# Ledger of designs, part 188: peptides against a protein of PDB entry 6D0Y

Target 1, 225 residues: chain A of PDB entry 6D0Y
Amino acid sequence: ETEDHLESLICKVGEKSACSLESNLEGLAGVLEADLPNYKSKILRLLCTVARLLPEKLTIYTTLVGLLNARNYNFGGEFVEAMIRQLKESLKANNYNEAVYLVRFLSDLVNCHVIAAPSMVAMFENFVSVTQEEDVPQVRRDWYVYAFLSSLPWVGKELYEKKDAEMDRIFANTESYLKRRQKTHVPMLQVWTADKPHPQEEYLDCLWAQIQKLKKDRWQERHIL

## One batch from the design tools (peptide; made by RFdiffusion4, then SolubleMPNN)

Design b2_p27_3_s4 (from b2_p27_3, 11 letters changed)
Fold by OpenDDE base, seed 4:
Structure b2_p27_3_s4 (fold): chain B 225 residues (1-225), chain A 27 residues (1-27)
Amino acid sequence: as target 1 above (225 residues)
Amino acid sequence: IQKLIEEYKKKYPELSELLDEIEEELK
């Protein structure tokens, strides 16, 4: 029952069983819940690590956290706190790729009822507020906008259902920023990474257009962003 | 955890297969 075993179990959940993913996650959540008093810290650490390192399994792990939170709300809160700490550390380390993924992960946790919609709105308000700070380089301001916009496919529907007025304000501020920001030409076919010294600035405009379309479609995904 | 898994098997026999897989991962 080593930490390695738990890590292996968490990493492999949903991969072996013929059962549905949901069933597997439910089962795992039940097992983990039963041993939370003894392994809570380890489980939190493992889940945080796995969540951070396995972006391809975002929905799996957000769902798992959601299930655990449903059983033990304190666990969900502590997990979110750990994730926020990790987000801050990633930002401090200029690991923007990890940071943006963490934001997306947190965004999807709203759908899993781990994070309240108003809390996520507040986070995005904070992100967009950075665009109004003159002491922050544009590349960093752009990243916050990117982090916000690129997370909306996971949470935009929920946030607009719960906080439409606030979201509209955030969108207005975002639009205003995008109009006034400096732009450099970068080929649209290039993959933008937020940690590049020269970000693909036109990508934000493209992303904005895509998100606007998604919003108009009532957040029903009909295309890959 | 092994003990808890066994207890869980008893409580939720419909998850026995899954729990067996979990046990295998914990060996």
Scores: peptide ipSAE 0.020, ipTM 0.442, DockQ to the pose 0.242; fails the geometry check
Fold by OpenDDE base, seed 3:
Structure b2_p27_3_s4 (fold): chain B 225 residues (1-225), chain A 27 residues (1-27)
Amino acid sequence: as target 1 above (225 residues)
Amino acid sequence: IQKLIEEYKKKYPELSELLDEIEEELK
């Protein structure tokens, strides 16, 4: 059945299987396009699930969403709404790992023309504004900064091309916070890595340095994450 | 669609072949 075939393909695209990624994605794209009118809701749910659970395949799924949105303009909006709901739920449950994956996914959707750059900038402004809140744990403030910085490898170039002044303001606020915060000993959570080994640093300071270098290099990425 | 695919090809040259296949499916 077509529905069963669709579900099978979506699940397999994110898996390391004997089949090539190219073959899986081709098959998925074809099925999704053909059956989108009939199974839109199911497709949305499935894509949200894999986006949340398979962060290592982020760029593959954002690409698919972008392509589908180009064919059906309503698809992208509904997908984003679902992702935002999931993000809110993750934050409410203090599931920071899931939440950051969702933020990165949303960030890459800007490149796919699903989310407008100004909207993403506004989101990051809201995140960094948490650093100014009183009577909240530092871990909360740190996470929002982390979520912002760790998403920039996917969307930093686009945002600076379109909203450079606003981004500079966000960076200034971030730098100010990093200078005044207390350092802690936590595992490094950054996805982006430098080409050369560097001394071990506090995870946010290390991430900040990496992002500064990336910015200096005009957001040129050597490898796909 | 064509513009989007070209943008991704520029950003991820290693995915060019894959994106071509996607483009073909979307015709």
Scores: peptide ipSAE 0.017, ipTM 0.468, DockQ to the pose 0.039; fails the geometry check
Fold by OpenDDE base, seed 1:
Structure b2_p27_3_s4 (fold): chain B 225 residues (1-225), chain A 27 residues (1-27)
Amino acid sequence: as target 1 above (225 residues)
Amino acid sequence: IQKLIEEYKKKYPELSELLDEIEEELK
């Protein structure tokens, strides 16, 4: 009964139901906080699922995970492990749309102090290193670069504050790859919701230019992308 | 927890009311 209630609350957060958004979130927070010791596994699975399938609620759930981790330091690590497993599964299944949302979610968890900055840097290093592999199709290499660049609006400031030298290296490798890659528009990577790119610019080149500008502006945004 | 909530309120002003509810629930 409690598990069913928990599932219902998690799924309904932010929906226009009989309850207000505030009421739904309050109810969810209360249930999660109270039942965490007894239903950790269920909570982990549910949060992982909604993080994967409900990108429009990403900011709500990263907030919840951050708060829960602050209350229970064991929760954050286990949640991240579950998310990493899911990311690996998504990549294995070539579900790039799902995978990029997971990467963005993990990126924002750095700001929530759930994931350490060095760990995120290591992840991005691994992503960009794929561009140097010969056995990987360009479409997949492009995705890793996209996943890295498109996540920087959420975590770039923090990573440069903590690991500027390492980030510069990643940027240099990224730039090198972008210069040598074949210019081909890949529809499956059209997950970026920014303004229409310049007609003469390839989507990754456009994204690169935007990130360079963001970096120059010290990662200050008028709005979160 | 309080510091985290404040940071999120700053980052996501649109969630301020919701974060207040979370804060209240966690007290």
Scores: peptide ipSAE 0.017, ipTM 0.484, DockQ to the pose 0.042; fails the geometry check
Fold by OpenDDE base, seed 2:
Structure b2_p27_3_s4 (fold): chain B 225 residues (1-225), chain A 27 residues (1-27)
Amino acid sequence: as target 1 above (225 residues)
Amino acid sequence: IQKLIEEYKKKYPELSELLDEIEEELK
């Protein structure tokens, strides 16, 4: 019953109300905080599930996690751990669409002060480092680059403000990989097909161009990538 | 991800056991 109640509350977050979104989230955070001592694991699982299933509410749920983390300093860490575990599971299952969303979610948690910028940079370094591994298929290497690039709209500004040198290195490595990778006629993953802005251009090259433009625009997003 | 886990271990030493378990699960 408690889980059902929590699910209902969580799912309703962000709905139009007389109160501001922040007020609603504060209220929910308070409710969840009160239940954390008894139902932490259930709450974590529920939040992870809802976050995963409702991509349109990404910023709402990251904000919620941020609020919970601010109130209970250990919650954010546990949540991130759960999300990372889910990310690994998704990758093992070749669920690339879910995996990339999880990376984006984690990226936005940086903005909510749940994840430190250096941690996210390290994660992206690990992603791009896959491109240097010879035993990894190119399709896999391409995905890690995609996951990195496609997450930058959410966190690029913050990372460059705090870790510009490291980010430049990652960008350089990414660019180098994109230049040397073999372009073959292989069926694209669903996410790439759906999000491909220019059919005449290879998706990663197109995405790279979009991110470069975003960077030049000082990370002021004017369009959906 | 491994680096992220290590950073969290440093930030939240009380979660070290949990993080260790996660690391094992990720192997």
Scores: peptide ipSAE 0.005, ipTM 0.344, DockQ to the pose 0.018; fails the geometry check

Design b2_p27_4_s1 (from b2_p27_4, 12 letters changed)
Fold by OpenDDE base, seed 3:
Structure b2_p27_4_s1 (fold): chain B 225 residues (1-225), chain A 27 residues (1-27)
Amino acid sequence: as target 1 above (225 residues)
Amino acid sequence: SEELERLEKALADESAIKKLEEIALKS
């Protein structure tokens, strides 16, 4: 495969085909694995780029990475590391929409057996622990809670199946924070959301209510968040 | 894991905190 051809294949995967999506992804994973000796760095960069720029194909690329991880565990690890670095860069650059999307992407990688459930739980524990920080802006506390809650539609079911006790602890800590925070600062969440279906003054509380309902419904989504 | 350690460093990044403070001041 040429470099340009690989880029085309990666960008176009999931488009209409005579073959099933699963078959196409398996085929592409095989092609990419075979080309890793020659194009590892390029393939890694391409996958990171399309993962970030094509959010409509989130599950396609998480599945592809899952297949690659099964073939080459080291490459899967390097991909995860690259995405974590990108998350850090997004936060530093004040790109909070990208940052929250990356958390969702990482969350779905749990479903694809690339990231272990305990590792994702630990990440969310770290996020919620920000609520306990002193002398920091509430917007920082609110954002990490938002990042956690807004990612649960992608991974909440899996995490509760495997780590229900730990997740309940995180939920309890989240609820405690939401009850005691200053609600006048909630409008700042408009910076991090494109859609504003709820009044910004109550957005985080509304999101919490929606997640609580989703949890009650055993993570069977009945409406768009 | 090493990945989680890198994320923890991001959580503690002072530049990110500063940017969030700027958002708060402009809201």
Scores: peptide ipSAE 0.040, ipTM 0.646, DockQ to the pose 0.016
Fold by OpenDDE base, seed 2:
Structure b2_p27_4_s1 (fold): chain B 225 residues (1-225), chain A 27 residues (1-27)
Amino acid sequence: as target 1 above (225 residues)
Amino acid sequence: SEELERLEKALADESAIKKLEEIALKS
């Protein structure tokens, strides 16, 4: 395989085919594994790039990475490390939509057996712990709560099945913060809000209510959040 | 604005996620 051919295969996976998606992913994983000795860095960069730039294929690429991780455990680790580095860089660059997406991507990697559930819980604990930081803008606290809550549709079920007590603690801390935070309109929150700037009071509270409903429904989503 | 830049910089603080590299994330 050439580098260009690998790029084509990675970018086109999930497109219309006579074979099942699962079969194609397994085949691609095999091809990529075989080429890791010669093209590891290129493959790693390609996977990171498509993961970031093709959010519509999130589950395709998380599944692919899961398959690769099963074949080459070390590569899976390197991929996770690369994605974490990218998350850090996204935050530094004020690319908050990319940052939150990367958190969701990492969350789904738990479902693909690439990241352990306890590790993801620890990450979310770190996020929610930001609410306890002193002398920081509320927008910082709000964003990390948002990143946590907005990622739960992808991993909440798995985390509660395996770490329910820890998740309950995180939820309690989140609820406590949401109750005590200032709810005045802060235009600066528009820095990380989606396509529509939401009032500070309404958006996180609304998301919280949606997540609470999702939790009550045993993490079976009935509508798009 | 200066205030916006300060807030953006605050969001970029790595303190919340610096420990991620130390956490065994692999299954």
Scores: peptide ipSAE 0.158, ipTM 0.774, DockQ to the pose 0.021
Fold by OpenDDE base, seed 5:
Structure b2_p27_4_s1 (fold): chain B 225 residues (1-225), chain A 27 residues (1-27)
Amino acid sequence: as target 1 above (225 residues)
Amino acid sequence: SEELERLEKALADESAIKKLEEIALKS
C-alpha cells in the first residue's frame, strides 16, 4: 500500500496543484527520504523508471533527485549508478535514442548538483576521444560526437562556467574531427537517428553550428534543438 | 543486414563510457 502510494506521488509530481512545483518537490523529497530505510530499492527503481519513461518531465525528476541527493548523498550516487547501467543496456540493445536521452538526463543532473561538473567534462572527453580510435566505423565516432553535442543545451553553461579551458579543448577536438570526417559515411547515421530534423548528410554539421551559436549566446537557448 | 549488425555492435562497445563508472563513484 505504501509502495503504491509512493508510486502515485512520484508519477503525478508536476501536475496541477494548489501549491507550487517547488513546494511539492520538497515535500515529496521529504516523504521519499523518510521511507528510504524501508523502501530504498523500490524508490530507486521507481525513480529510474519514471526518469526513463517520462522524458517530458526530465527537469522535474532531475530536480527531485537533486533534492533527494541533498538529503541522502549515497542514494543519489546509487541513482546515478542505476542510470549508467541503463545507459549501457540501451546501447547494447541498440536503443540509441534512449541512450542519448539518458546522457542528457545525466547532464542535467549536473545542474542539480548530483553530478560534479569535472566528472561530466571527463565523460565528454571520453566521448570525443572516440574520434581518435582507429579501425572503427565512422558511425561510432559520429554517434559519440552527437551524444556530446546534443547534451550541451542542458549543461554547457555550467561546464563552461566551471571548466572553460577543458571545454574549449573538447570543442577544438570536435571541430577538428568534423572537418576531417568523410561525408560519404554520413548516411550511416540513419542507424541510430529516428528523428531527422535536418538532412542526414548535414545533420552533424548543422548541430555543430547550432551549438556554436548557443555558446555565442551564452547558452541562452532561443530555439529547441 | 550484416553491415548494420556490425555497426550496431561497434556502437555498443562500452569502452567509450568507462568514465561514467567513475562519475557514479564520485557523484
Scores: peptide ipSAE 0.164, ipTM 0.778, DockQ to the pose 0.021
Fold by OpenDDE base, seed 4:
Parts: C-alpha cells; structure tokens; sequence
Structure b2_p27_4_s1 (fold): chain B 225 residues (1-225), chain A 27 residues (1-27)
C-alpha cells in the first residue's frame, strides 16, 4: 500500500460499501498491520488526525484502533500515548472542546480493549482529585469534573463492572465536591468552547443528575446528553 | 477577558494531567 492509499482507506472507512462496517474495519486493520513495518509513523499520525478531526466517526476509529491493537499491542500503546500527548496539548492550548472529546475517545478505547479499566479509573481519579487542590480557580475543578462525568456515558458501565469500589469512591468525592462548590451563574450554551471554559451554575448539577440516572439504569442510556 | 485568560491558564496546569501518562501503560 502506498502512503496516499492508506490515507484514503483510513479516511473513508465507515462510508457506504457492499460489505459490513465490521468487515471493512477488520480488513482495514489487517492492511494497516501489514504496513506497519513500513509506515508505522504515518499510520499513527493518520489515525490520530482522523480521530481528532472526525468526531462523528468516534466509534469507528476506536473500534479500528481496538482491532489494530489486538493485532499489534505495541502500536496500540503508541497510539494511546499519542492521544494522551494530544490531550495535554489541547488543554495547554485552551481547546477544551477537543480536550473533552479526547477524554471521551480514550474512554471508548476502554470498551475496545485498548485501555485497561484500571488505567481509566486512575485517569478519572486524577481528574476528580483536582477538586481537592487548594488555591486553584473553581473553573479548573469544575472542568475536570465535567470531563469525568461527560465521559461516563461511554465507559461507565465497563468501569463499574470491573472497578465498582473505586468508581464508588470517585463518585463519592465528586458528589462531595458538587455539594460544597460555589454556584456561579454564567450565561452560555450547554457546550464547552475555548472561549467559554466555565460551566453554567446548574450545569454540573444537571449533568450529575443525568449520570446518576444513567448509573441507576445500569448505564443503559435513555436520553441524549 | 482578562479573567477568562486567567481561567484558561488555570485549566492548563500540569498537575491535573500528571498521571495521564499512566494510561499508556494499559494497566
């Protein structure tokens, strides 16, 4: 496969075809695996790029990475590392929309057996631990709680199935924070943007309620967040 | 606007993302 052809294949996966999506993804994973010896860096970059730029294909690319990870575990690790680096860069660049998306992407990678549940739990523990930091703006605390809660629709079921005790602790800490944090009304849409990093007064509370309901429903989503 | 800038900088504090690299270990 040529570099250009690989790019085309990666970008077009999920488009209408005579074959099933699952079959196409499996096939593509095989092609990519075979070409890793020659094009690993390119493939890595391509996957990272499309993962970021095509959020509508989140599950397609997480699945693809999952399939590829099953074939080449080391590559899967490198991909995760790259995505973590991108998350860090997004945060530093104040690209909060991308940042939260990347957290969701990473969350779904748990379902695709790319990231272990304990690792994701540790990530969320780290996020929620921000609420315990002293002398920091509340917006910082709020955002990381938001990032955690908003990602649970993608991974909450898996994490509770495997790490229920740890998740309960995180939930307890989150609840405690939400009860004690100050409420500040900020006019904004129910979306995070680079220029609006602070949530509305009741946004996190509403999100918390939604997540609590989702948890109660055994993580079977009945509503659109 | 200045306040927004301060808030944005606060979100980028490295302390919050310190353990993110542990995810790459997949364990």
Amino acid sequence: as target 1 above (225 residues)
Amino acid sequence: SEELERLEKALADESAIKKLEEIALKS
Scores: peptide ipSAE 0.161, ipTM 0.776, DockQ to the pose 0.021

Design b2_p27_4_s2 (from b2_p27_4, 11 letters changed)
Fold by OpenDDE base, seed 5:
Structure b2_p27_4_s2 (fold): chain B 225 residues (1-225), chain A 27 residues (1-27)
Amino acid sequence: as target 1 above (225 residues)
Amino acid sequence: SEELERLRKALADESAIEELEKISKEA
């Protein structure tokens, strides 16, 4: 039965198909909707799983969540709550790669009408506020800045359209932090790991420059970050 | 982990694509 194959359906959506991605997503959303009364928790879990483990399909699954949120059972809110819990767990476990995937996922959910722009701004304000905490290691502060900046390609346009003043403040604080933080040279080819959560100096500065350029270009991406 | 194994199994399930297509056409 279809109910037994929900995980497979969710995992395989977005793969090469004779049908369009949009049609498959709509179809899957319908199936999942029908199963929400009995399997909401399972579906929430599955979507959290793919959000963490299949970041390459981020926009596929955010769209799917958006479609589901437009349906019954207040799915979007519950999903976001689950994602936030997972984010906290990932951070607690020092799984920084997973954590950033979740932040990006949440960011793109704004575009899918699952998360309100003000809520996302508040989240980013919280992230950047960590840079002002004296009892937090710089590696932690750097990560929050990285998480913020690296998520802007997905949501920067929307946030500036809705909350430009607040975003400007966040940017100003970010810039100030980047200028005053201790500089460390780490090879750009290093991958984030539990033992190396610190963004490379060149990468963080480069990312900042790229985001500034993106902002200047009114969030019209000309290249993939 | 069990989660990862389940995911791998799910990703390997090529029949799921066919099922999605069927669902899509019926929707």
Scores: peptide ipSAE 0.513, ipTM 0.937, DockQ to the pose 0.839
Fold by OpenDDE base, seed 2:
Structure b2_p27_4_s2 (fold): chain B 225 residues (1-225), chain A 27 residues (1-27)
Amino acid sequence: as target 1 above (225 residues)
Amino acid sequence: SEELERLRKALADESAIEELEKISKEA
């Protein structure tokens, strides 16, 4: 009963309320903290679930995790570990959309002081390094680049402020890969349609162009990618 | 799936909003 109740609270936070979102999040964080001794695994799982299935509430839940991490310094690490495991599982299951949501979630956790910038840079370095592996299908290489690029709206500013040299290297490697890869349809990325900007471009190339523009604009997003 | 069904139920639980507000006021 308590576990079911927690699920409702977690799922409903961020909905229309007489109280501010911040107040609700702080209150919920307090409740969850108090329940960690008994329901840590459940809470971790629930938060992972909403991260995967409610990507529209990404910033709400990253904030919640940030608050919990501030209260319990071990929670953030344990949650990240769980998320990484889930990411691997999603990839193994070819659930690439879910995997991207998880990467974006992890990216925003940098802003919430749960993940250190160097750790996120290392993750992205690992992603882009896959493009250099010949034994990996291009579709998978493309996804790692996509996951990297599509996460930058959430974390690019922070990473460039702290690790500009490393980020530049990642960008250079990304650009190099995009230039040399074969332009083929990638189902997980799909193709831009008439209702998307630059519908004439391959999806990944278009995304690259948009990220380049975002970078040029000092990571001040003016449109939804 | 069972997971989705639980999530749907949780999302439909309007009482949870009221409880959050109560918790918020007490925090």
Scores: peptide ipSAE 0.514, ipTM 0.937, DockQ to the pose 0.865
Fold by OpenDDE base, seed 1:
Structure b2_p27_4_s2 (fold): chain B 225 residues (1-225), chain A 27 residues (1-27)
Amino acid sequence: as target 1 above (225 residues)
Amino acid sequence: SEELERLRKALADESAIEELEKISKEA
């Protein structure tokens, strides 16, 4: 039965096919929609799983969620809520790599009309506001800045088009924080790992410079950050 | 671990592509 293969269908969508990606996504969205009455929780879980574990297929799955949201008006909200719960769980488990994948996923959902731009701006405002909390370790403040900046390649253009003033404020606050934060010298090209949940001085500064350049280039990305 | 195992199995399921194509054509 198709129901037995839902996980496989979700995992395999976007792979080489005789049909177009768009066609496969539409078809899959239809199947999933039909199964929502009986398997909503399962489908939500599966989509959350691939969002966490298959970040290379981010745009495929955000598109799929967008299609489902268009078919079922409540689905997008429920999925976002599930993703936020998962994000919190990932952070609690100190899985910062997974957490950033989830933030990027949520960011791209703005492009798929699942999350409104103002809502994403509010999320980033909340992230950057952590930098103003003195009772929070710098490692945590740094991570939220990292999560914000590292998500902008996916949503920066849209957010600046819709909420330029608010984004400018966030950028100003970010810049201010980066200038005043305590810095620890480390190898700039050190690979981010789960064992190192905070971006180091040179990496975060480098990322900031890259994002500033991206912004200057009107969010036309030429390389993978 | 169990989640990863299920995911690996799902990713290896080549029949799913054929099923997607069938679904796509019927949609």
Scores: peptide ipSAE 0.512, ipTM 0.937, DockQ to the pose 0.830
Fold by OpenDDE base, seed 3:
Structure b2_p27_4_s2 (fold): chain B 225 residues (1-225), chain A 27 residues (1-27)
Amino acid sequence: as target 1 above (225 residues)
Amino acid sequence: SEELERLRKALADESAIEELEKISKEA
């Protein structure tokens, strides 16, 4: 496959097709695997791009990465490394929306056997630990809590199955922070942007309540979050 | 941006769906 053709294939997978999504993903994974010797860097870049710019297709592309990782055991690690670098860059640039998409993407990679559960738990521990730092603005602390909670629909079940004690500690710390933080009132209908990353008071509290309900339901989703 | 433009072009490539189906059937 040509470089430009690979981009089209990656972007179009998951669209309406006469074949099943699973079949198309398996086929695409095979093609990408065969082209790794020649286009590895390009493929890594393309997958990072769609992770950032097509968040609505998150589960499609995490599955694709999982399939590629199963075929080439080194690919997953390199991809995760690239994603972590991108996450750091997004945060440095105050691109909070992109950053949360990346965190969710990484979260779902646990389900795809690309990232180990303990590694994801460690990441979330790091996020929540920011709430204990006095030299960090609350807007930043709130964002890390948001990023953590907002990612749990994708990975909460897996993490509690394997690391329940650690997750309980993270939840306790999160709850403690939410109770003691200074609350602000911002209009709810405003879209989150890089220039206003602070979560609305009601939204963060509502998100916490929704996640608590999800946890209580043993991570079985019954409603749209 | 240039990246966004490339993405838009790729998303508009309807022939890619047919190619995926072909690949899928051959797999």
Scores: peptide ipSAE 0.510, ipTM 0.936, DockQ to the pose 0.878

